Peptides against a protein of PDB entry 4GMN. Designs and how they scored, part 74

Target 1, 375 residues: chain A of PDB entry 4GMN
Amino acid sequence: RYANITLLALVTLASIGTDFQETLVKGNQGSRESPISAADEEWNGFDDADGDAMDVDQKSSSGEDQEEDYEEIDVKEDDEDDDDDSITSEMQADMERVVGADGTDDGDLEDLPTLRELIQTAVPQLIRLSNLPIDSDESLTIQSHALSALNNISWTISCLEFANGENANIHNAWYPTAKKIWRKTILPILEADSADLKLATQVTSLAWAVARVLHGETPTDGNPHRKFISLYHSSKQQAGGNSNSIEEPEDPFQGLGVKCIGVVGSLAHDPAPIEVNREVGVFLVTLLRQSNNVPPAEIVEALNQLFDIYGDEELACDKEVFWKDGFLKHLEEFLPKMRTLTKGIDKRTQPELRTRADEALLNLGRFVQYKKKHA

## One batch from the design tools (peptide; aimed at target 1 T156 K259)

Design b2_p26_3_s4 (made by RFdiffusion4, then SolubleMPNN; from b2_p26_3, 18 letters changed)
Fold by OpenDDE base, seed 5:
Structure b2_p26_3_s4 (fold): chain B 375 residues (1-375), chain A 26 residues (1-26)
Amino acid sequence: as target 1 above (375 residues)
Amino acid sequence: SEFREEIRKRNLELTRKLGKLVNQEY
């Protein structure tokens, strides 16, 4: 009886975290309908004049117009308005305030009472539940649901902009709690050396969400970046052996490998110790060098992390790691491989993966050019 | 730099896309 009530409360907290994220995403889309006048910034075309007009003879082969009658499958969007009545009017009001709030600098959540109670009351209980001794299948279930709820809450908060002092009140309230999740939930589970890949995936997802806010201020106790790099390698070894491979998630970006890359990339941001940054940077560049044996989604994430870590030339890691360890050369050598990899992704079967690979390829070209100009 | 602003914009867009919550099918 108490276990079922606890389970229901954990599921409800996980759903609240989900709905809050969806509302933040929708609210951030609606604010873009302000007509940003297309300032036609004339991207001055490169004038490379080499004019060998090979006359490609337009052989007008009259391909017969096979009108493939695309039966418009009227996918009735059954708008199952599953009005998941899970969102209270108070939660909705807090979500709307978070989307619109110029952050007050005082760290007070007086205007966000639901978010305050979520951070101050609910999350500390979830941390406690995630740390219970595992002595039964019931305790494993409670831990899994507590981790799910922590994951969803942490991901939602990590979707807020905290740059330039935006949402400073939420950041200041979340920051000590995020460190507590890291020290009390994430580290103990990573240290338990569990062969449970499901638990490892849940903890790694939570670790990524937490590290996306804490970045290089994430507690470095016990070198967590090395644990996630080790987990990455271990996950690749296990996938090759037993036919009970955890079904690779249908979404390539939800894989444990991608999550490990996301965590270690986030941990390597300034003000991370230069040695942590170097070990992560070398790991990421090594994935690009081994790209023939790496899933495309992991390559996309590794590139994105490299851009985020080394995009600022004023940071110590630019001089002490990026330039010193010769990362530019590896990125330049990878550019033609990335073009081949991206072209090999079918747009019809994997549209998201293709879009993100096209974006990462574009950014790789721009990043290489940027770094060459600032050399 | 223009590139830092592109990274920031990308991070905001990736945050939207990566925030596919683990819909644990319950």
Scores: peptide ipSAE 0.029, ipTM 0.690, DockQ to the pose 0.579
OpenDDE base, seeds 1, 2, 3, 4: peptide ipSAE 0.023, 0.028, 0.029, 0.007; ipTM 0.672, 0.692, 0.689, 0.423

Design b2_p26_4 (made by RFdiffusion4)
Pose (drawn by RFdiffusion4):
Structure b2_p26_4 (pose): chain A 285 residues (1-30, 108-237, 251-375), chain P 26 residues (1-26)
Amino acid sequence: RYANITLLALVTLASIGTDFQETLVKGNQGDLEDLPTLRELIQTAVPQLIRLSNLPIDSDESLTIQSHALSALNNISWTISCLEFANGENANIHNAWYPTAKKIWRKTILPILEADSADLKLATQVTSLAWAVARVLHGETPTDGNPHRKFISLYHSSKQDPFQGLGVKCIGVVGSLAHDPAPIEVNREVGVFLVTLLRQSNNVPPAEIVEALNQLFDIYGDEELACDKEVFWKDGFLKHLEEFLPKMRTLTKGIDKRTQPELRTRADEALLNLGRFVQYKKKHA
Amino acid sequence: AEEFKEELEEAALENEKKNAETELEA
């Protein structure tokens, strides 16, 4: 039963996680009662995956169970984070998911992040999931082991298809949990790291630049948020952004539209937003 | 100002969809 009974169930649950994304797209061209697949994924499929993700690991075979269990959690968490939850959008699905997303973080992402050593493959898997969960949590994400520091250290140390880089994952997840209403110091650290990435953009892969700019725009674009005054202005983030604008223009034009298009068009939007961003705040004390 | 915030939100949503698609493809 081993090859069939356990591994097959996980790979299938993960595929179900992937393909539910097509239901969302096709559903649009035309209490999760209307979405039983999603309902079952959250209430039934996910609790067992958190359990499997936790357990040792005493043996290599259970090393594969953990990996496959992380793959399914990843696919589901990712697809769910593909929904718009800003404002009141998709509120029914948000309430069904949010507590579970907190559990995945506390019971899965955090214990694994506690034992630093040793894998790159696994370190890549947890960050991907943590990025998916934090996309929904948005600074409501737990601040316990000061996880942003660990993901920050993971980025620099793992320095030794542009958007699949682990570094992009580290920027996204740390950037997502630093939105309001996060601890103002947690925000300060993450914001400093994201800005430092620009000051020292001399050797940062272009995709990681685009993610850093998107994360910053996403965080400090509201003057009512304590961190806009407490960090963005207090630490003068504005100067580095104004200084980076010329540097950002050349790197964007350094990208071959023809090889490959997405990164180029995506970087064009970031410089565009970067310019508009430098103006809006320039207008605010 | 409100329009700018909306543009940022739209841009973020588009970027997040692209990221999700990339991760799901991977």

Design b2_p26_4_s1 (made by RFdiffusion4, then SolubleMPNN; from b2_p26_4, 18 letters changed)
Fold by OpenDDE base, seed 3:
Structure b2_p26_4_s1 (fold): chain B 375 residues (1-375), chain A 26 residues (1-26)
Amino acid sequence: as target 1 above (375 residues)
Amino acid sequence: DKEFLEQLREQSLKFNRFMGEKALKE
């Protein structure tokens, strides 16, 4: 009885979150400003030479105004009950507060009651449900739906800007909860080392969402980056053997490989231990070296992670990993391969993948130039 | 509790709507 009610509620929470996650993932694809400071590259405009384009006097032929009589189709206003999908005045007030919150307010969500209840009341219960003993298919289903709900919440929060002290109140409220999700939900599932690729995909998606906020402050206990690297390699070995298994998601950026890259990339940011950063950096650069056998979406994500990790020269990882391990050479050698890869993506069939690959190629060129100036 | 799950559903709906509208304005 309790299992079925819990299941129905979790299914409902997950379904609401899926439609939203698709919308958020599409929205957040536009706002990745690469941390490459827009230094004054004076675009030296090519001096297009003053070609004397001759005055061809094309005579204005007066085409007759055919007044096509647009028949007023009297579209009957069927009074469909406008289910006034009006933002509740409370939600609108919460939006105005979140947009207008100067980053000075310590972790108090007094002004964000819905978000407060979600973080303080809902998430702790979802963590509890994700940690139930798996003794039945019902308990496994409850875990899966609890993970889906945690994933959707975590992804949604990870789409907020937290740079420069923006949304600091939300960040401060979420941060301890994100660490709790990591320690209580993600780590135990990773340590269980299950052959369940569905569960692995769910926990990896959740881990990416959590790590996108915690970055290098994500707990390093048990070397979780190595678990995700191992999962990446294991997923490739399974995909090569049995073409029938997991339906590759229609969205190439929702693949387990991309999610693994996103997690480990996020884990490698400062202030991550330099050894963690090195192992992740070597993994990402190795994907570029092996790019002939790597899906384009994974290459795009690996590049973006490399830019985000090594974009700041003041960080210890720049000197101790990027320069010391000779990453610039590998990135420079990858440029012509990336151009070929990007050009090979059909704009008609994979417009998003092509756009993101064109952006990653542009950023790779800029990043290589930047690093050469700072060598 | 059934009431907790109904509240959780309602809070999730409100949050998802709120955050969707925020992400579309940013």
Scores: peptide ipSAE 0.022, ipTM 0.548, DockQ to the pose 0.026
OpenDDE base, seeds 1, 2, 4, 5: peptide ipSAE 0.021, 0.016, 0.020, 0.016; ipTM 0.542, 0.518, 0.485, 0.460; seeds 2, 5 fail the geometry check

Design b2_p26_4_s2 (made by RFdiffusion4, then SolubleMPNN; from b2_p26_4, 19 letters changed)
Fold by OpenDDE base, seed 3:
Structure b2_p26_4_s2 (fold): chain B 375 residues (1-375), chain A 26 residues (1-26)
Amino acid sequence: as target 1 above (375 residues)
Amino acid sequence: DEEFKRQLREQSRRFNEFMGQVALKE
């Protein structure tokens, strides 16, 4: 009885987290700053103030704007029972406030009651449920649903802009909770060394969402980056051997390999220990060197992580890892391979993968040029 | 679609009731 209520509760929280994410994505589509998946940020480098803008006069062929006449679906408000829409309206209002907040208000979470209750009330219980003793298929199901709910909430929060002190109130509320998820949910499951690839995928997805906010401030206890690197390699060995292909997700960016890269990349950001950064950087550069056997989506993610980690020359990792370990040479040698890889992606069958690969190729060219000027 | 939304809302209510009962036992 309690387990069915718990399961139902967890499915609901997972759905609330999805509805929030969809609302954030829709809200940000109205503002020119789409929630830049860390992949869609064009790495512009540091602005070299020398404005030799080579006018690449790419004549925009005037594609005729087909005005798709969005028929205003006149949703007749049928005046039926008001009481059930209140929660969804409050949740929507919280998301509209988060999306519409020009980053000036050091506001507390008092103005975000639903988000506050998710962080302060729901997440602590989800952490508890994810840590139940696994003694039955029912407890495994509860854990899986608790991880799903934590994943959706954590991903939604990780889609908020926190740069330049934006959403600082949400960041400050989330940060201790994110560390608690890491220490109480992620680490114990990673330490259990389960052969369950489904559980590993759920934990890795959650770890990526948490690490996208905590970055190099993610707790380094137990060297979690090595566990995710090991999981990456183990996942590749299993995919090659057993005809029980875990159905590769239809989305190439939802693969366990991409998720492992996203986690370890995020963990390697400043102020991560230089040894953690080095081990991750060597892993990522090694993927590029072995690119003939690496899925294109994993290459795209590995490139984006390398740009984010080593984009800033003022960071200790630039001098002590990037230059010292000779990463520029490997990136330069990879440029012609990336051009071939990107051109090999069919725009008709894999439009998103092609777009993200074209961007990563552009950024790789810029990044190599930038690093060559600062050599 | 609407039946899924109705199930979700009923699940949310049950969750809040469950969370309230868990919070009262600590």
Scores: peptide ipSAE 0.024, ipTM 0.542, DockQ to the pose 0.019
OpenDDE base, seeds 1, 2, 4, 5: peptide ipSAE 0.024, 0.022, 0.020, 0.016; ipTM 0.473, 0.506, 0.476, 0.467; seeds 2, 4 fail the geometry check

Design b2_p26_4_s3 (made by RFdiffusion4, then SolubleMPNN; from b2_p26_4, 14 letters changed)
Fold by OpenDDE base, seed 4:
Structure b2_p26_4_s3 (fold): chain B 375 residues (1-375), chain A 26 residues (1-26)
Amino acid sequence: as target 1 above (375 residues)
Amino acid sequence: DEEFKEELKKQSLEFNRFQGRKQLEA
């Protein structure tokens, strides 16, 4: 009984996180689409081609009028107002405020009561549930659902703009909670060294969402970047051996390898220690060098991470890692390989992967040209 | 150079939002 209520509450929290993300995505699209006045392009009418209406003969068959007295079953339309109350009017109002907040409102989380309760009340419970002793399949299920809910919430928050002091109220409320998720949920699971690739995938997804907000301010205790690099390599070794391959996720961007790259890339951002940045940078550049054996989605993620980490020449990592370790040469040598890789992706079967690969290829060319000016 | 950095930040944000939608668990 309590387990089912807890499970339902966790599923509901995961759903709220999804719906909140969808609303944030829709609202951020709507605010940038200034209504381009749909100019009345005159719909030039289809020419009425004169197709001959063949005269199919009306055969008159006289079948008998059996008046079957259909008793009008007065189906009371119980207007079950399926008030799909999944999103309360208060949650919707908070989502609209987060979407409509042009980055000038230093509003406290007092103006975002649902988000406040999510961060201050719900997330601390999810952290507790994710840290239950695993002593049963039920406790493992509760942990998985708590991780899913934390994942969806953390990813949703990570899609907010925090640059230039935008959403500073949300950032300031989330930041200590994100550090708590890292220290209380992510690190203990990573230290347990579980052979459960599902759990490893969930914790890595959550770690990526958290690290996308904390960046180089993510706690460095226990060298988490090395744990995720190790997990990346271990996941590749297992896929090659036993035919009990966890079905590679149908979506190439859902792969554990992509998630590992996303986490370690995020951990390497400023103000990460230069040695952490170096180890991650070398890992990412090594993937590009070995690209013949790397899934295209992992290459796309690794390139985006390299652009995000090394896109600013004023950062210490540019001089101390990018130039010092000769990354430009490896990016230049990878350009022709990336062109071949991108062209090899079928637009019909993998349209998103192809789009993201085309974008990453374009950026790689521009990035190499940019870095050559600062050499 | 600044224009390129701004475009990289914009594309990073777009890609990050793409990943945000992908990494949601059902």
Scores: peptide ipSAE 0.576, ipTM 0.953, DockQ to the pose 0.766
OpenDDE base, seeds 1, 2, 3, 5: peptide ipSAE 0.575, 0.574, 0.575, 0.573; ipTM 0.953, 0.953, 0.954, 0.953

Design b2_p26_4_s4 (made by RFdiffusion4, then SolubleMPNN; from b2_p26_4, 16 letters changed)
Fold by OpenDDE base, seed 3:
Structure b2_p26_4_s4 (fold): chain B 375 residues (1-375), chain A 26 residues (1-26)
Amino acid sequence: as target 1 above (375 residues)
Amino acid sequence: DEEFRKELREQSRKFNQFMGQKELEA
């Protein structure tokens, strides 16, 4: 009884997190459509006058009126009450404020009551539920749903722009909670070293969402980057051996390998310790060197992470890792392989993967040229 | 070069949003 109520509440919290994301995406699209003023291109109509009157003749063909008696099938519209799980007017108002908020610097969510309650009230309960002793299939189910709800909330928040002080109030409210999720939910599960790849996938997705906000400020306790690198390698070894292939997700970007790369890449951003950055950078560059056995989606993620980590020459990791460890040479040597890989992706069967690979290939060429100018 | 860094950040943002959407639809 209590478990079913808890499960329902967790499913509802996960749904709220998804709906919140959809409206944030819709709101952020609307703000970028500055109306391109339709410049009235007065297309000056060419006046060409010539009036030739050709007499197209009358042919009278008498096609017979077959009255096909379409029996009006009275389709009773069952008014399925579309339980329009309409984002509450309060959630919508919070979202409009998030999209429109010129950065008030204080981590006060007074103007965002729904988001405040989500962060301050819901997330702490989800953290508790994710930390329940696993003694039954019921407790495992509760943990899984708590992780799912934390995942959706964390991903939703991670899709907000925090650059240049945008959404600083949300960032400041989320930041301590994100660290709490990391320390209380992610680390304990990673330390338990469970052979459960489903749990590992859920925790890795959550870790990625959290690390996308915390970046190099993610707690380094217990060297979590090494745990995710180990998980990456372990996942590849298991996929090769047991015929219980965890059905590779139909979406190439949903693979555990992609998630592991996303986590460790995010953990390596400034101000990460240089040794963490180096270990991750070497891992990512090694994937490119071994690309013949690496899924294209993992290569795309690894490239994007390398661009994000090493795209700024003012960062300590540029001098101390990128240049010192000779990463430019590896990127340049990979460029022809990436061209071959990208061309090998069928646009008809894998349009998204092809698009992302074409983008990553373009960026790789530009990135190599950029780095060569700053050598 | 600043233009390239800006473009790179914007592409990163777009890719990260795409990945975020995929992780929420799962």
Scores: peptide ipSAE 0.499, ipTM 0.933, DockQ to the pose 0.856
OpenDDE base, seeds 1, 2, 4, 5: peptide ipSAE 0.496, 0.497, 0.481, 0.495; ipTM 0.932, 0.932, 0.927, 0.932

Design b2_p26_5 (made by RFdiffusion4)
Pose (drawn by RFdiffusion4):
Parts: C-alpha cells; sequence; structure tokens
Structure b2_p26_5 (pose): chain A 285 residues (1-30, 108-237, 251-375), chain P 26 residues (1-26)
C-alpha cells in the first residue's frame, strides 16, 4: 500500500490544488456551498496535510511525506491567494480560509523555520508556502519568531526562469507581511531591506528588483497608514527612490524583450509605477 | 489619487496572478 496508499493520495490532493485554479478561470467565462471542491480542500484536505507536515521525519521515507505534504499545502495556498480579497471582494472565501491560513503558518511554516538547518530544497518549499499564505494574511500574518528576519537572512545566504528564484520568494513573503497593520518595527526592518536592495541594486537579479518595487508600492502607498509617516518619511525612503529611478531605467532597457518577454514587460510596468509613485508622495509631506 | 490607488491594485492583482502561475507551473 505504501507507494499507492500514501504518496498517491498526496500527489493527487496537490494536483487537485493546482487544477482548482482552472475552475476559477472557466467559472468566470460563464457556506462554500457553491464551491464544494474548495470547501472539502479547506475543511478536510488541509487539516491532514498540516498534521503530515509536522511529524518526523525520523526516516528518509517520511522526509518524502513531509515534502509531498508541503507540495499540496503550497498548491492550495497558492491557488487560493490567486483571488482578489481587497475591499470586500470574495468575502465568503476569505472567512473560510483566513483562520486556516493562520494555522498553516503557526503549525507548519513556523516550526520548520525554527530549526535553521539544513536543506535548500526544503528551505525553498517553506518560503514558497509562506509567501502564498502571507499574500492573504497581509501583516495580519503572525509575528512570533520574528519570521521576517529569518526570511531576510535566507535571502542573503542563498546568495552563493527569472521569477522562480528563491530570492524572489524571500522578497515577496517578507514584503507581504509588512503591509499594515503590522508592528511598526517589523515594517521598518522589512522596508529597510527592500530599499537597501535598490541602493545596492548593482548585483540584484532584475526579477528581484521588480518584486521589491511592487512590494514597496504595495506597502507605502497610503498616507493614512502609520508606517507611511513612521518609516517611509521618517527614514527618507523617498530619496533612494528618486535616486533609483535612473538606475531602474537602464536595467529595464537591459532586458531582451525577445528573450524573454514577460520580465521585460513586467519591469516596464514597475518603472512606470516607480515614476508615478515618486510623484504622488512628492506631493505629500 | 484614487485612480492611482486603483491602478496599483490592478497591477498588483495581475502580478499576483502571474506569480501564482509560475509557482503552480513549477
Amino acid sequence: RYANITLLALVTLASIGTDFQETLVKGNQGDLEDLPTLRELIQTAVPQLIRLSNLPIDSDESLTIQSHALSALNNISWTISCLEFANGENANIHNAWYPTAKKIWRKTILPILEADSADLKLATQVTSLAWAVARVLHGETPTDGNPHRKFISLYHSSKQDPFQGLGVKCIGVVGSLAHDPAPIEVNREVGVFLVTLLRQSNNVPPAEIVEALNQLFDIYGDEELACDKEVFWKDGFLKHLEEFLPKMRTLTKGIDKRTQPELRTRADEALLNLGRFVQYKKKHA
Amino acid sequence: AEEFKEELEEAAAENEKLDAEHELAA
């Protein structure tokens, strides 16, 4: 039963996690009662995956169970984070997911992040899941072991298809949990790291630049948020952004539209947004 | 100002969808 009974179940649950994404797209061309697949995924499939993700690991075989369990959690969490939850959008699905997303973080991402050593493959798996969960949690994400510091250290140390880089993952997840209403100091650290990435953009892969710019726009674009005054202005983030604008233009033109297109068009939008961003705040004390 | 915030939200949503596609394609 081993090869069939356990591994097959996980790989299939993960595929179900992947393919539910197509239901969302096709459904649009035409209490989760209307979405039983999603209802079952959250209420039934996910609790067992959190359990499996936790347990040792005494042996290599259970090392594979953990990995597969993390793959399924990742696929589900990712697909769910592909929904618009800003404003009142998709509120029914948000309430069904949010507490579970908190559990996945506390019971799965956090204990694994506690024991630093040793894997790169696994370190990559947890960051991908944590990025998916934090895209929904948005600074409501738990601040316990000061996880942003660990993901920050993971970025620099793992320095030794552009958008699949682990560094992009570290930027995204740390950036997502630093949105309001996060601890203002947690935001200061994450914001400082994201801006430092630009000041020292001399060697940062272009995709990591685009993600850093998107994360910053996503965080400090509201003057009512305490962190816009408490960090963005208090630490003068505006100067580095104004200084980076010329540097950003050359790197964007340094990208072969023909080889490959997506990064180029994505970077064009970031410089465009970067320019518009430098204006809006320039207009606000 | 409101239009700018909406443009940012649209751009962010598009970017998030593309990122999700990359992760799910992997």

Design b2_p26_5_s1 (made by RFdiffusion4, then SolubleMPNN; from b2_p26_5, 18 letters changed)
Fold by OpenDDE base, seed 3:
Structure b2_p26_5_s1 (fold): chain B 375 residues (1-375), chain A 26 residues (1-26)
Amino acid sequence: as target 1 above (375 residues)
Amino acid sequence: DEEFKKELREQSLKFNRFMGQVQLSS
């Protein structure tokens, strides 16, 4: 009884996390509709050239109106107004404030009461539920649902812009909570070294969402980047051996390999320790070197992470890792392979993967040129 | 090449794909 109520509450919290994301996406689409400047196309009036209208006498043939009595099948549209009122007016108002905050109002989290309660009240309970002793299948289910709710919330928050001081109030409220999720939920699960690939996928997804906000400020205790690299390799070994294919997610970007790359890439950003950055950078570059056996989605993610990590020549990792370990050469040698890989993706069957691979290929060419100018 | 760095950052941000888990109702 209590477990079913807890599970329902966790499903509801996970749903709220998705609904917030959908609202943010809709709001960000509306703001990117730059008003198409109605260029006053002066409709140059068609000069009425006086062309002689020849009076063609159209004889009205009176076709007989066969009144086919269409029986009005009164299809009662049961307006199942499934008003999926999952988004409360308060949640919508909070999201509209987050999306509509054009950089000027450093609004306190006081103005975002729903988001405040989500971060300050809900997330601490989810962390507690994710840390319950696992003694039954019911406790495993509760943990899984708590991880999913934490994942959805963390992903939603990680989709906010925090660059240039945008959403600084939300960032400042989330940052200590994100560190708490990392230390209290992610690290203990990673330390348990479970052979459960489902749990590993859930915790890795959550870790990626959290690390996308914390970046190189993610706690380095216990070298979590090495655990995710090990998990990446272990997942590849298991997929090759037992034909119990954990159904590769239909979405190539939802794979555990992509998630591992996303986590370790995010962990390697400045101000990460140079040793952490190096180990991650070497891992990512090694994937490119071994690309014949790497899924295209993982290559796309590895490239994007390399661009994000090493896109700034002012960072210590540029000199101490990128140049010192000769990464440019590996990126240049990978360009022709990436062209072949990208061309091998069918646009009809995998349009998203192809689009992202085309983008990553373009960026790889530009990145190599950029790095050559700043050598 | 600040424009490229900016575009790269903006592209990283655009790939804010929600990796939410749809909980399959057990």
Scores: peptide ipSAE 0.224, ipTM 0.823, DockQ to the pose 0.396
OpenDDE base, seeds 1, 2, 4, 5: peptide ipSAE 0.221, 0.220, 0.224, 0.221; ipTM 0.822, 0.822, 0.824, 0.822

Design b2_p26_5_s2 (made by RFdiffusion4, then SolubleMPNN; from b2_p26_5, 15 letters changed)
Fold by OpenDDE base, seed 3:
Structure b2_p26_5_s2 (fold): chain B 375 residues (1-375), chain A 26 residues (1-26)
Amino acid sequence: as target 1 above (375 residues)
Amino acid sequence: DEEFKEELREQSLRFNRFMGQKQLAA
C-alpha cells in the first residue's frame, strides 16, 4: 500500500519535471524569434497586358444532379477535454516568470513558489527515498523512481541559463541542493559498486544533470571522474561479451557511454583540479584517437565537452593541460576522421545524430583554427 | 576570436538543451 502511493507520487513528480522542462524549452524558443524583418518585397505588379477576352460560348451541358444522399454520420466528437491539468496555473505562472525574467534580480525564490517547493520540499524527500535500505524489489523500485524524479528535476534546472548572472536566484537555491544530491544520492550509489547497469545508467544520468550546474565545483571526494571513466570502460566490455546486455537504447544519445562522457566532461570544467581536468581530457582525446570503435554519439559528446572545457585560453587548464599534453595535434589528426564519420551517418535514418555530428565537425574545424592562432 | 567563443557557447547551450530533453526519464 505505502509503496504504491510512494510510486504514484514519484511518477507524478517525474512527470511535473518533464512538463516543466518542455514549457521552459517552448518559452525560450518563442523569445528567440527575432522579428524576421519583413523585407519590403516590392511586389512588382505584373503589368496587366490587355489580352482580348475571346468570348468562347462553351455550351451548358445540363448534367443531371444525382443527389447522392451522403448520410451525415454525426461523429460526435466526444470532446474528451483531457484537461491534462498536470500543469497548475501556479506552475505555468512560475514557468512564464523563469522564461521572461531578465535575470537581474539576485532575489530569493519568493516569486517562484512552485520551484521553491520543488527544490526545498520535494527534492529532500526524493534524496531520502533514494537512500532507503535496499531489502526488497519494492525498495529497489522506489529508489529507481526517486532517481528518475531527481533526474528530471535536475535536467530541467540544468537547461536554464546561468551565465552572466542569469537566473542567479534559481542557481543560488539549486546549488546547495545539487551538492546534497551529489553527496547523499550519487556518491553512495557509485561507492556501492553495483553490477546493476540500469542503476548505473540512472545515477550517471542524474550525475550529469547535477554536474552540468556544479561543473568543476562538483565535490571531488573519492575521485568520481575515475569511477565514471571506469564505468564507461566496463560498459563497453560487457556489451561485447554478453547477449543479455541491456538493449542499447534506440536513441544514440541515451547510451550509458554518452552519459559517462557528459558527466566526466562537466566535472573537468574550471575550477576543477588540474589533475582531474587532465585525466578527463586524456580520456576524451583517447576516445577520438580510438574513434573506429566509438559510437558517433559518444564522439559528438566528447567533442562538445572538449570545446566547453578548452574553449577559453585564459583558464589554467589551457596552458597546463591542452597545450602541455599536446591536445591540438590529436584534434587536428581527428578532423579527417570526423569528416568520414559524419558523412557515414544517414540523414534519413538518423537525422538528429547527423545534425549534431555536422555541428561538431564544423566546430572542430573552427576550434583547431582558433587554437592554432593562440599557439 | 571572441565571436567564435560566443558562437561556441551558444552552440554548447543548444546542444546541452537538446541533451536535456533526451535525458528525461519516463
Scores: peptide ipSAE 0.529, ipTM 0.942, DockQ to the pose 0.783
OpenDDE base, seeds 1, 2, 4, 5: peptide ipSAE 0.525, 0.528, 0.527, 0.526; ipTM 0.941, 0.941, 0.940, 0.941

